# Peptides against a protein of PDB entry 1ZZD: the designs that were tried, part 61

Target 1, 109 residues: chain A of PDB entry 1ZZD
Amino acid sequence: FQVVNPYLLRDLVDLGIWDEGMKQYLITQNGSIQGLPNVPQELKDLYKTVWEISQKTIINMAADRSVYIDQSHSLNLFLRAPTMGKLTSMHFYGWKKGLKTGMYYLRTQ

## One batch from the design tools (peptide; made by RFdiffusion4, then SolubleMPNN)

Design b2_p13_8_s3 (from b2_p13_8, 10 letters changed)
Fold by OpenDDE base, seed 5:
Structure b2_p13_8_s3 (fold): chain B 109 residues (1-109), chain A 13 residues (1-13)
Amino acid sequence: as target 1 above (109 residues)
Amino acid sequence: SEWEKIEKEMEKV
């Protein structure tokens, strides 16, 4: 079970603020970084509640990174109230964008 | 790699 979005985790590592304390914080906050004072607002805007993040944006980011990353990476999607139509759309959009793998993990609230 | 580190951390959860 993945509690933290891998792309968020990457950005936190890049900021140099990832540690065990941060991990525990994110677990208790269901992955939200909105309450973190040491995170730039731009990232907070990008990573709104994982349930409100544009999954299309996440897919675009994953596709962009796939150009530079040789190893396989997972795509995690988060939806508060997923519909079959939305899931299908995301799957096809990801495929169209040339992701190395399909949707690996879907988290629902 | 960066992703390997991330994946290892995620596996702990």
Scores: peptide ipSAE 0.007, ipTM 0.222, DockQ to the pose 0.026
Fold by OpenDDE base, seed 1:
Structure b2_p13_8_s3 (fold): chain B 109 residues (1-109), chain A 13 residues (1-13)
Amino acid sequence: as target 1 above (109 residues)
Amino acid sequence: SEWEKIEKEMEKV
C-alpha cells in the first residue's frame, strides 16, 4: 500500500486543497505533486519523489555519509528510464566521489 | 556542470 508523506499532507491541508480527490490523485501519481497548478513551486521543489530527484544529488549525499559510516551500506538509485550511458556515468561518478566500496542497487519505476 | 563533463567522458569509453 501507498502512504502519503505526512508533512506533504500537512502542507496540502494548509493550502486548503486537500480532499479525497487530491488523495486519489497522489496515489495515481505515486506521490508526485509536480503536475499540480495550485501548488507553489517551492513545495514542488521540496517534495520531489525518489524518481524526481537528481541521482547525482543522491550519490553526493551517499559520498558524504560514507566518510562516517561503514562502507558495507548499499546505495539505492532510482530512475524512470535508465540508459546504459546514464548508468555508466552514475557508476563512474559514484566512484569518483569516493563510493569505491559501496554497493549500488538500481530500481526502475 | 561536472555531471555533464562526466557524461561526455563516458560517451568516449
Scores: peptide ipSAE 0.013, ipTM 0.366, DockQ to the pose 0.190
Fold by OpenDDE base, seed 4:
Structure b2_p13_8_s3 (fold): chain B 109 residues (1-109), chain A 13 residues (1-13)
Amino acid sequence: as target 1 above (109 residues)
Amino acid sequence: SEWEKIEKEMEKV
């Protein structure tokens, strides 16, 4: 899965702050931008609100879409303090729900 | 369920 959300990537590029250093930072922060001083608060809030969404709901929605989509689509999951066990469980749950693609993006706060 | 396993893992954190 990707460490950087494609929408986040777009936004960071639009801000002109995307570079290799930013990429490495995001890797170390598991995709979190909350600690970046050069990112507008509005953008932080935009991505912060995703943490209020049940990841189960996200997976279910993705599964519902997968029923009608032949092509691969990205699945964006946001987890607080992920563990290997948690990630494995999520992968299996997604598989059980009929997801055709694995986790595309994992973000942590 | 598989999700219940996830929830249990979350509780351990």
Scores: peptide ipSAE 0.014, ipTM 0.366, DockQ to the pose 0.204
Fold by OpenDDE base, seed 3:
Structure b2_p13_8_s3 (fold): chain B 109 residues (1-109), chain A 13 residues (1-13)
Amino acid sequence: as target 1 above (109 residues)
Amino acid sequence: SEWEKIEKEMEKV
Protein backbone atom coordinates (compact mmCIF):
# COMPACT_ATOMS: atom_id res chain seq x y z
CA PHE B 1 0.00 0.00 0.00
CA GLN B 2 1.46 3.30 -1.14
CA VAL B 3 0.14 6.77 -0.37
CA VAL B 4 1.23 9.91 -2.17
CA ASN B 5 2.50 12.62 0.15
CA PRO B 6 -0.36 15.12 0.41
CA TYR B 7 1.99 18.10 0.37
CA LEU B 8 3.69 16.81 -2.74
CA LEU B 9 0.30 16.28 -4.29
CA ARG B 10 -0.59 19.88 -3.52
CA ASP B 11 2.58 21.21 -5.09
CA LEU B 12 2.13 19.12 -8.20
CA VAL B 13 -1.42 20.37 -8.52
CA ASP B 14 -0.14 23.93 -8.13
CA LEU B 15 2.27 23.28 -10.96
CA GLY B 16 -0.61 22.08 -13.09
CA ILE B 17 1.07 18.79 -13.88
CA TRP B 18 -1.00 16.48 -11.71
CA ASP B 19 -2.98 13.93 -13.66
CA GLU B 20 -3.54 10.20 -13.78
CA GLY B 21 -0.30 9.72 -15.64
CA MET B 22 1.62 11.57 -12.96
CA LYS B 23 -0.06 9.49 -10.29
CA GLN B 24 0.98 6.27 -11.96
CA TYR B 25 4.48 7.62 -12.43
CA LEU B 26 4.84 8.35 -8.73
CA ILE B 27 3.55 4.91 -7.84
CA THR B 28 6.13 3.24 -10.05
CA GLN B 29 8.86 5.53 -8.71
CA ASN B 30 8.03 4.97 -5.03
CA GLY B 31 7.14 8.61 -4.59
CA SER B 32 10.24 10.06 -6.20
CA ILE B 33 9.97 13.17 -8.35
CA GLN B 34 13.67 13.41 -9.09
CA GLY B 35 13.23 12.29 -12.65
CA LEU B 36 10.47 14.71 -13.56
CA PRO B 37 11.60 17.34 -16.05
CA ASN B 38 8.92 19.91 -15.30
CA VAL B 39 9.48 20.08 -11.55
CA PRO B 40 11.66 22.87 -10.15
CA GLN B 41 14.85 21.75 -8.46
CA GLU B 42 13.71 23.40 -5.26
CA LEU B 43 10.82 20.98 -5.02
CA LYS B 44 13.03 18.05 -5.90
CA ASP B 45 15.31 18.99 -3.04
CA LEU B 46 12.39 19.38 -0.69
CA TYR B 47 10.82 16.03 -1.48
CA LYS B 48 13.84 13.78 -1.46
CA THR B 49 13.01 10.39 -0.07
CA VAL B 50 15.13 8.64 2.52
CA TRP B 51 16.82 6.87 -0.37
CA GLU B 52 17.71 10.10 -2.14
CA ILE B 53 18.80 12.42 0.65
CA SER B 54 22.52 12.66 1.23
CA GLN B 55 23.47 10.29 3.99
CA LYS B 56 26.35 12.61 4.79
CA THR B 57 23.79 15.25 5.68
CA ILE B 58 22.03 12.78 7.93
CA ILE B 59 25.32 12.01 9.64
CA ASN B 60 25.97 15.70 10.17
CA MET B 61 22.57 16.11 11.75
CA ALA B 62 23.15 13.11 13.97
CA ALA B 63 26.51 14.47 15.07
CA ASP B 64 24.87 17.72 16.03
CA ARG B 65 22.21 15.90 18.01
CA SER B 66 24.79 13.73 19.75
CA VAL B 67 25.57 16.63 22.04
CA TYR B 68 22.19 16.17 23.65
CA ILE B 69 21.68 12.43 23.37
CA ASP B 70 23.39 9.49 24.97
CA GLN B 71 24.50 6.15 23.63
CA SER B 72 20.95 4.86 23.47
CA HIS B 73 20.17 6.74 20.29
CA SER B 74 21.26 5.17 17.04
CA LEU B 75 21.79 6.35 13.49
CA ASN B 76 19.82 4.73 10.73
CA LEU B 77 21.12 5.03 7.20
CA PHE B 78 19.32 4.30 3.98
CA LEU B 79 21.25 3.38 0.87
CA ARG B 80 19.85 2.46 -2.50
CA ALA B 81 23.06 0.97 -3.83
CA PRO B 82 25.61 0.61 -1.07
CA THR B 83 29.20 -0.28 -1.80
CA MET B 84 31.80 -1.35 0.69
CA GLY B 85 33.76 1.78 0.03
CA LYS B 86 30.79 4.00 0.64
CA LEU B 87 29.89 2.19 3.83
CA THR B 88 33.44 2.47 5.10
CA SER B 89 33.65 6.15 4.32
CA MET B 90 30.33 6.83 5.99
CA HIS B 91 31.39 4.95 9.08
CA PHE B 92 34.67 6.82 9.24
CA TYR B 93 33.01 10.14 8.60
CA GLY B 94 30.59 9.52 11.43
CA TRP B 95 33.46 8.77 13.74
CA LYS B 96 35.31 11.86 12.61
CA LYS B 97 32.26 14.00 13.27
CA GLY B 98 32.15 12.81 16.84
CA LEU B 99 29.33 10.32 16.85
CA LYS B 100 29.38 8.29 20.02
CA THR B 101 27.90 5.34 18.21
CA GLY B 102 28.77 4.41 14.67
CA MET B 103 26.31 3.24 12.09
CA TYR B 104 23.91 0.97 13.91
CA TYR B 105 21.27 0.09 11.37
CA LEU B 106 21.52 -0.03 7.60
CA ARG B 107 18.54 -0.21 5.31
CA THR B 108 18.91 -1.00 1.65
CA GLN B 109 16.57 -0.60 -1.27
CA SER A 1 -10.71 24.05 -6.72
CA GLU A 2 -7.24 22.86 -5.86
CA TRP A 3 -8.38 21.39 -2.57
CA GLU A 4 -11.24 19.61 -4.23
CA LYS A 5 -8.80 17.98 -6.60
CA ILE A 6 -6.55 16.96 -3.73
CA GLU A 7 -9.43 15.52 -1.75
CA LYS A 8 -10.66 13.60 -4.75
CA GLU A 9 -7.25 12.08 -5.35
CA MET A 10 -6.77 11.23 -1.70
CA GLU A 11 -10.06 9.38 -1.68
CA LYS A 12 -8.75 7.12 -4.40
CA VAL A 13 -5.80 6.13 -2.32
Scores: peptide ipSAE 0.009, ipTM 0.303, DockQ to the pose 0.014

Design b2_p13_8_s4 (from b2_p13_8, 9 letters changed)
Fold by OpenDDE base, seed 2:
Structure b2_p13_8_s4 (fold): chain B 109 residues (1-109), chain A 13 residues (1-13)
Amino acid sequence: as target 1 above (109 residues)
Amino acid sequence: MEEEKIEKEMETV
């Protein structure tokens, strides 16, 4: 079953905008709040879904921690619309950053 | 792949 992020739920209640309509909106938007006009940008940035986070940033953060990991880490990457250009660039970028595992799984939408 | 092309694509992911 789907579970709402309890911190997001609290912040939407604190904004006074939590109701059955908001619940149905979140279900329809797969948890995204980016389209909500009455939500502050700070909360939109805090509650990004995996499809709204820069994969370049994820690769950078993976590279930063990789020096402290002996074997490797299961880095999953997420692309709504994968292309040969994007995939090849992500592989080379991760490799140049020194990642042993640049992509464990690719998830697509 | 050229470095410039990689960087340009990486701005879209």
Scores: peptide ipSAE 0.426, ipTM 0.898, DockQ to the pose 0.709
Fold by OpenDDE base, seed 3:
Structure b2_p13_8_s4 (fold): chain B 109 residues (1-109), chain A 13 residues (1-13)
Amino acid sequence: as target 1 above (109 residues)
Amino acid sequence: MEEEKIEKEMETV
């Protein structure tokens, strides 16, 4: 079942834009607020869904912490529209960054 | 695979 992020809910209430229409909007947009013109960019950046986060950034952050992880971490990656080019590039990029596991699971929309 | 190709694809993920 879908649950509204309680922090997002609070911030939308504080903006005075929370109503039943906003609730239905969030349901239809799978929690995305990127399309809302009356929401500040700071909140849009804070409340990115997994499909709106740069996977390059996720791989970089994984590489940065990998030096402190003896084995490896279960790095899950999220792509709306995976292609062979993207997948291959992500694997090689992660490998060049020194990741033991470049992609544990791929999630697609 | 060329580095430039990898970098270009990585800008789209």
Scores: peptide ipSAE 0.371, ipTM 0.881, DockQ to the pose 0.712
Fold by OpenDDE base, seed 5:
Structure b2_p13_8_s4 (fold): chain B 109 residues (1-109), chain A 13 residues (1-13)
Amino acid sequence: as target 1 above (109 residues)
Amino acid sequence: MEEEKIEKEMETV
């Protein structure tokens, strides 16, 4: 089931732009606010969906944490448009960064 | 895999 992010809801109310149209927009956009012209960039950055976050950044953050993790991360990666080139590159990149688990799950749309 | 190719692909993920 879909869950509304209560923090996003609050911020949209505080902006005075929350209505039934906005609700329907969020449903159709799977929670993305990136296309909303009347939302500040700061909020767009804060409320990025997993599909809008750089997976390179996710891998880097995982690598940074990995030195403090005994076993490994259940690192999930998300690609809207996966290709063999991207997947292979992500695996090698993660490996070169010292990750024991470069990809636990791949999620696609 | 070639390093430059990896880096190029990684800019798209």
Scores: peptide ipSAE 0.346, ipTM 0.872, DockQ to the pose 0.701
Fold by OpenDDE base, seed 4:
Structure b2_p13_8_s4 (fold): chain B 109 residues (1-109), chain A 13 residues (1-13)
Amino acid sequence: as target 1 above (109 residues)
Amino acid sequence: MEEEKIEKEMETV
């Protein structure tokens, strides 16, 4: 089922652009606001979907956190179109960054 | 795997 992000909803209301058309737009775009011309870039950056976030950035942030945890963390990675080249590179990159768990789950769209 | 190849692929994810 689909759940509206209540913070995104509030910010779209505050912008005066929330209506039934906006709701239908968000449904059709799987929650993405990147295509909305009347939304400030700051909000577009804040409300990135998991498919719009750099997995390199996710791995970097995971590596940064890893020094403060005893065992490991369940790092989930998200690729629209996984390839062996991408997966191998992500594993080696995460390993070189000191990650014990380079990938717990892979999600694909 | 060569470092340059890894970094190049990592710019696409």
Scores: peptide ipSAE 0.442, ipTM 0.904, DockQ to the pose 0.734

## One batch from the design tools (peptide; made by RFdiffusion4, then SolubleMPNN)

Design b2_p14_3_s1 (from b2_p14_3, 9 letters changed)
Fold by OpenDDE base, seed 5:
Structure b2_p14_3_s1 (fold): chain B 109 residues (1-109), chain A 14 residues (1-14)
Amino acid sequence: as target 1 above (109 residues)
Amino acid sequence: SISDELGVQNLYLL
């Protein structure tokens, strides 16, 4: 069965907008809150799904982590509509940023 | 920045 992110649930409850209708909305929207008018933009930014954020940002975060990690770590990338151009650009951007891992796990929607 | 822990997914399948 499906469970809502407990942090998201907490924040929606704190906003006073959590109810069964909201739960059903989240399910139909695959967890996206971007379309909710009563949610502050800060929370929308925080709870963007993996499909709603720039994968360049993910690569940047991975590069930042690699500064402090000795072991190789795999990077997960998410694209709704992957193209050869996008895949190539992500690969070389990761290389340019000095990622130690040579393995990327691509997830598609 | 987006948190890796919070930004993965908002719905979990258990």
Scores: peptide ipSAE 0.092, ipTM 0.597, DockQ to the pose 0.485
Fold by OpenDDE base, seed 4:
Structure b2_p14_3_s1 (fold): chain B 109 residues (1-109), chain A 14 residues (1-14)
Amino acid sequence: as target 1 above (109 residues)
Amino acid sequence: SISDELGVQNLYLL
């Protein structure tokens, strides 16, 4: 069965907008709250799903961490619709940002 | 952690 992120649940309850309808909405939207008009942008930014976070941001974070270790951490990337062009762009961007390796795990929807 | 790298997952499948 599906369970909502307890922190998100708490914040939605605090906003007074949590109900069965909200739960069903989250399920149908795969956990996304980006389309909810009554949720502050701050919370939308905080609770971006893995599919909504910019992969550039993830690469940036990985590059930042790689400065402190000898070998780059394994990088997890999430793409809705990967294309050769997107993958190539990601490789070049990662290289530009100084990733020590091109190793990554790609997950798609 | 890997969790930090993945970002937020708002729905969990148990």
Scores: peptide ipSAE 0.097, ipTM 0.592, DockQ to the pose 0.605
Fold by OpenDDE base, seed 2:
Structure b2_p14_3_s1 (fold): chain B 109 residues (1-109), chain A 14 residues (1-14)
Amino acid sequence: as target 1 above (109 residues)
Amino acid sequence: SISDELGVQNLYLL
């Protein structure tokens, strides 16, 4: 049984655009609302899925946490279509930011 | 937090 994020559901209802068609759309898009024209950009930014959030931002947040502990927390990165160039740049950016453990898990869609 | 690294998950399986 699939359930929509209750906060997302509330916001879509408040916009007056929630219906069965919207539900099916979300299912086919794996929860993404980025393609919806009647949703404010502010809400699109708020509800970015794991595949839509910048991995650079994730690395930055992980590096910030590592300042307060001996070893960096496990870093999980998600990419829809990884390429060698993209992986290389992410690896060295993480190194530059001072991650001690670096990338722990890589997930692909 | 770990939640920050995961971002938002808009669909859940129960």
Scores: peptide ipSAE 0.113, ipTM 0.601, DockQ to the pose 0.613
Fold by OpenDDE base, seed 1:
Structure b2_p14_3_s1 (fold): chain B 109 residues (1-109), chain A 14 residues (1-14)
Amino acid sequence: as target 1 above (109 residues)
Amino acid sequence: SISDELGVQNLYLL
């Protein structure tokens, strides 16, 4: 069964907008609250889904972590609408940023 | 953000 992030749940309750309708909305939106007009932008930024995070930022973070480890971590990338051009660009960007491996796990929505 | 750092998901399938 599906469970809402307990921290998101708490904040939505604190906003007074949590109900069964909100729960169903989250399910239909794959957890995204970006479209909710009565949610502060700060919370929208905090609770971005993996599809709403810049993958460039994820690559940068992975590259930073890789400096301190011998065994490179596998990198998971999440793209809502991947294209071959985007994938190629991301691959080269990761390589250029000094990732020790070219192992990327692509997840699509 | 916490989401950026941890890759937080808002829905979990159990």
Scores: peptide ipSAE 0.102, ipTM 0.596, DockQ to the pose 0.469

Design b2_p14_3_s2 (from b2_p14_3, 7 letters changed)
Fold by OpenDDE base, seed 4:
Structure b2_p14_3_s2 (fold): chain B 109 residues (1-109), chain A 14 residues (1-14)
Amino acid sequence: as target 1 above (109 residues)
Amino acid sequence: SVSDELGVKNLYLF
């Protein structure tokens, strides 16, 4: 099932644009607000879904975290339209960035 | 389980 981010819901209510139409829109758009013309860009940047964030950025953040963590940590990646080329690229990029393990849990839409 | 199919929703890489 799909659940709307409670913080996003709060902000949309504060903007006065939350209604049944907005709810249905979010459901059909898998939680994305990027296409909404009445939402400030700052909120669009804040509430990017896992499918809208660059996985390269996620890998960078994971690599940065690994500097402070002694034990291995799991990394979750999300691709809307995965290809073997993209998977290979992410694997080698993670390795290049110094991730302690090559263990990625990939989810696709 | 491990699958090399791109059509799966979950894939574990190691």
Scores: peptide ipSAE 0.016, ipTM 0.320, DockQ to the pose 0.047
Fold by OpenDDE base, seed 2:
Structure b2_p14_3_s2 (fold): chain B 109 residues (1-109), chain A 14 residues (1-14)
Amino acid sequence: as target 1 above (109 residues)
Amino acid sequence: SVSDELGVKNLYLF
C-alpha cells in the first residue's frame, strides 16, 4: 500500500498541479517528483525519496548522531544499483567519519 | 556473501 506524503500532497495542491494525472505519475515513479518540470527545485530538494538522497549525507548524519549516543546504532543505506566499489567506499567513509560500529544495513531497490 | 547478493533485492549487513 503506497501512501503519498501528506505535506507533498499539500504543496502540489497549493501549486495547482494536483490532479489524477499527477497521482498516477507519482504512483509510477514511487513518489518521486524529480522529473516534473513544473515543480520548483526547492520542493524537489525537500521531497527527495530515500533513493534520491546522497548516502554520503546519510553517513554524515549518522556520524553526527554517534557523538550523542553512547550505544551503537544501526545505519540504513539505500542503493538502486549497488556495486562492490560503492559498498567499499561507503564502508571506509563511515569508518573515517568515526562511526562506532560497522552495523550498516543496505537495502537495494 | 554481500558480493554474491548484489543483484538481488534484499537487506544486507556489512
Scores: peptide ipSAE 0.019, ipTM 0.298, DockQ to the pose 0.046
Fold by OpenDDE base, seed 3:
Structure b2_p14_3_s2 (fold): chain B 109 residues (1-109), chain A 14 residues (1-14)
Amino acid sequence: as target 1 above (109 residues)
Amino acid sequence: SVSDELGVKNLYLF
């Protein structure tokens, strides 16, 4: 089942735009607020879903963490429409950034 | 399948 992010709910209430219509919108959009015209860009950047976050950024964060960890991470990536080109690029980029293990898990929408 | 047990759709392991 789907649960609305409680912090997102709070911010939408603070904006005065939370109502039954907004709730149904979020359910239909799988939690995404990127298409809402009455939401500040700052909040859109803050509340990106896993499908809207740059996976390159995820790899960068994993590489930064690996400096302090001897074993490899279980890196989980999310792509809406993966292609062989994207997968290959992610593998090589992870290797270039010094990850002991490249992409371990791939989830698609 | 592993994906069914985890409740995850379209999961691939590499």
Scores: peptide ipSAE 0.017, ipTM 0.327, DockQ to the pose 0.058
Fold by OpenDDE base, seed 1:
Structure b2_p14_3_s2 (fold): chain B 109 residues (1-109), chain A 14 residues (1-14)
Amino acid sequence: as target 1 above (109 residues)
Amino acid sequence: SVSDELGVKNLYLF
């Protein structure tokens, strides 16, 4: 089931914009606050959902971790609307970054 | 389309 990030909840309360309407908004937006006009951009950047983060950054982070891991864990990628071109580019980029395992999981919305 | 086909399933292994 869907749960609101407790830190996001805290910050929304601190902004004085938390109410039942906001709760329902977050439910319908799958936790995204990107569309809220009364939320500072700093918080929007902080509370990006997995669908709102550049997967290139995720690949970079995985590559950094893989340097110190003997057996690399599976990488999870999240794309709203993947294309074959995008997937190919990501695959090549992962290879270029030296990921020990070329296999990863792609989740779509 | 590829995007539509990939959208049907929410988990793929590459």
Scores: peptide ipSAE 0.020, ipTM 0.323, DockQ to the pose 0.046

Design b2_p14_3_s3 (from b2_p14_3, 9 letters changed)
Fold by OpenDDE base, seed 4:
Structure b2_p14_3_s3 (fold): chain B 109 residues (1-109), chain A 14 residues (1-14)
Amino acid sequence: as target 1 above (109 residues)
Amino acid sequence: SISDELGVKNIYLY
């Protein structure tokens, strides 16, 4: 099932653009607002779905968090169209950035 | 190691 981000919903309501059409749009677009012309870019940047965020950035953030975490933490990555080459690159990039375990889950759309 | 399964929805990398 699909759940709309409550903060996104709030902001769309505040913009005065929330209606049944918007709801249906979000459903068909899997929560993405990137294609909406009446949404400010700053909100588009803020509300990127997990499929729209660079997984390299996610790895960087995980590595940054790892500096302050003694115990290993889990990492989830999301790819629309995974390839072995991409997986290999992500694995080694994570290792290069100093992730403690290198163990994480990759999810596909 | 990296899983050889690309067709799965969830892949565990270790």
Scores: peptide ipSAE 0.014, ipTM 0.280, DockQ to the pose 0.047
Fold by OpenDDE base, seed 3:
Structure b2_p14_3_s3 (fold): chain B 109 residues (1-109), chain A 14 residues (1-14)
Amino acid sequence: as target 1 above (109 residues)
Amino acid sequence: SISDELGVKNIYLY
């Protein structure tokens, strides 16, 4: 089974493109709508899966929150195809942004 | 119906 974002489902229905074919598409694409030509870019930007969100943005958000949260909190990162270069860049970028004691937990697809 | 399904926190597709 696959869980779908109820707001995404609503917007697809509002677009008039929800049908059995769309349902099967979402199942095969693990919830991603990035490949749909009949979906506005605004919605594609809004409904990115964890694998499609820029992890740099996630780090920025975590750094911003670090002012208010205990740095013992863990940060989960998601990379479809991690490389040593990407991991190194993310590590140092997090350091530059002030994530001193935060731990990065990497998830791969 | 879709309307009923949208009232659920998580919608499962099978």
Scores: peptide ipSAE 0.021, ipTM 0.401, DockQ to the pose 0.142
Fold by OpenDDE base, seed 1:
Structure b2_p14_3_s3 (fold): chain B 109 residues (1-109), chain A 14 residues (1-14)
Amino acid sequence: as target 1 above (109 residues)
Amino acid sequence: SISDELGVKNIYLY
């Protein structure tokens, strides 16, 4: 089942825009607030879903972590509309960043 | 869907 991010819920309540309609909106949008006109951009930047975050950033973060952890840990990537070209680029980017022994799991919508 | 187009839901890159 889908659960709203408790911190997002708090901020929406603080904005005074939380109600049952907003709840249903978030359900239909899989947690995304990017389309809401009455939400400040800074909150939209903060509360990006996995589909809205640059996967290069995710790879960079994983590369930073991999220095201190077992390389056998898996990296999950999320793309809304992947192409083979983009997948190839991501694979080589991860390799270039030092995740040579890492496992990449790409999930799509 | 894109998953149907690619024929996979999850892609594993090694």
Scores: peptide ipSAE 0.017, ipTM 0.291, DockQ to the pose 0.041
Fold by OpenDDE base, seed 5:
Structure b2_p14_3_s3 (fold): chain B 109 residues (1-109), chain A 14 residues (1-14)
Amino acid sequence: as target 1 above (109 residues)
Amino acid sequence: SISDELGVKNIYLY
């Protein structure tokens, strides 16, 4: 089964492009709308899946939040195609950004 | 899950 964001569904309906074909597309694309030519870029940006968001941005956000939250919270990272080099870079980038802990929870697609 | 943290309902497509 595929889980879809209800707000995304609403917006697709509002655009008048929701149909059975669109439904099947979302299923085959694991919820991604990035490849749809008839969807405004603004909506594509809004409804990026966790696999489509820059993890550097996530680290930056986590660094900002770490000022206000307990370090017991682990940072979740999502990588479609992780490599040791990428993981190492992310680790040091997190360190550079002042994360109090290097505990990253990596999830892979 | 992230969805739970956001408090957003999910629609399941089968």
Scores: peptide ipSAE 0.021, ipTM 0.378, DockQ to the pose 0.290

Design b2_p14_3_s4 (from b2_p14_3, 7 letters changed)
Fold by OpenDDE base, seed 1:
Structure b2_p14_3_s4 (fold): chain B 109 residues (1-109), chain A 14 residues (1-14)
Amino acid sequence: as target 1 above (109 residues)
Amino acid sequence: SVSEELGVQNLYLL
């Protein structure tokens, strides 16, 4: 079964907008709150889903982690609407940032 | 963000 992030749940309750309708909305939106008009932008920024985060940031984080490991873990990339140009750019950027492996798992929404 | 820092999703499938 599906469970809402407890921190997000708390904040939505604190806003007074949590109810069964909100729960169903989150399910249909795969956890995205970006479209909710009664949620402050600060919370929208805080609770971005993987599809709403810059993948450049994800690559940077992976590169930072790879400095301390011998065998780099596979990097998961999440793109809502990937293009070949974007994928190529991300590949070169990752390489330039010193990723030890070229193992990228592309996930599409 | 919470998702960036912790790799946390807003929905979990259990």
Scores: peptide ipSAE 0.112, ipTM 0.596, DockQ to the pose 0.417
Fold by OpenDDE base, seed 4:
Structure b2_p14_3_s4 (fold): chain B 109 residues (1-109), chain A 14 residues (1-14)
Amino acid sequence: as target 1 above (109 residues)
Amino acid sequence: SVSEELGVQNLYLL
């Protein structure tokens, strides 16, 4: 069964907008709150789903982590509609940011 | 794990 992020749940409750309708909305939207007009932008930014986060940001975080370890962590990337161009761009960007390896796991919708 | 790398996930499958 599906469970809502407890931190997101707390914040939605604090906003006074949590109810069964909100729960169903989150389920139908795969956890996205980006379309909710009564949620502050800062919370929308905080609770982006994996598909809404820029993959550049994920690569940046991976590059930052790689500074502290001998071998790069496995990198997980999420693309809605991967193309050869997108994959190539991601490879070049990762290389530019100093990732020790080009190994990553690609997940698609 | 994927979750720890991303930091936040809004829905979890249990």
Scores: peptide ipSAE 0.096, ipTM 0.584, DockQ to the pose 0.571
Fold by OpenDDE base, seed 3:
Structure b2_p14_3_s4 (fold): chain B 109 residues (1-109), chain A 14 residues (1-14)
Amino acid sequence: as target 1 above (109 residues)
Amino acid sequence: SVSEELGVQNLYLL
């Protein structure tokens, strides 16, 4: 069975908008709350799914981690609608940020 | 999981 992130659940309850309809909405939206008009942007930013996080941010995080290791961790990127331009840009940006290993895994929604 | 490390996972399947 499907379970909602307990932190998200708490915050939605605190907003007073949690009900069975909300639960079904989350399930239908694969956990995304970005489309909810009654949720503050701060919470939307906090609870972005992997498909909603800037991949540049992910690359930056990977680059920061690489300072402490000899080899870069595997880098996984998630794109809803990847284009050749986006993929090239991300690869180049990763290189520019000093990643020893380029894009390792690409996931698409 | 890898996805959890990269970002928030709002739904879990148990």
Scores: peptide ipSAE 0.127, ipTM 0.599, DockQ to the pose 0.626
Fold by OpenDDE base, seed 5:
Structure b2_p14_3_s4 (fold): chain B 109 residues (1-109), chain A 14 residues (1-14)
Amino acid sequence: as target 1 above (109 residues)
Amino acid sequence: SVSEELGVQNLYLL
């Protein structure tokens, strides 16, 4: 069965907007709260799903971590609608940022 | 900001 992220649950309860309807909404939206009008933008930014954040940001974070790691971890990228252009741009951007690993795991929705 | 280790998984399947 499906369970809501306990931190998200806490914050929604603190906002006073948690109920069974909200739970069902989250399930239908695959955990996205971006469309909720009563949620502060700060929380929307915090709880962006893997499909809602910029993959460029993910690459930047990986590059930043690689400064302190001898062997780079494999990078996971998430795209709802991958295109050849997007894949190519991500590959070369990663290269430009000096990522040690050339292996990327692509996940699609 | 975006949390490290990728975006948040807001729904878990148990």
Scores: peptide ipSAE 0.116, ipTM 0.598, DockQ to the pose 0.515

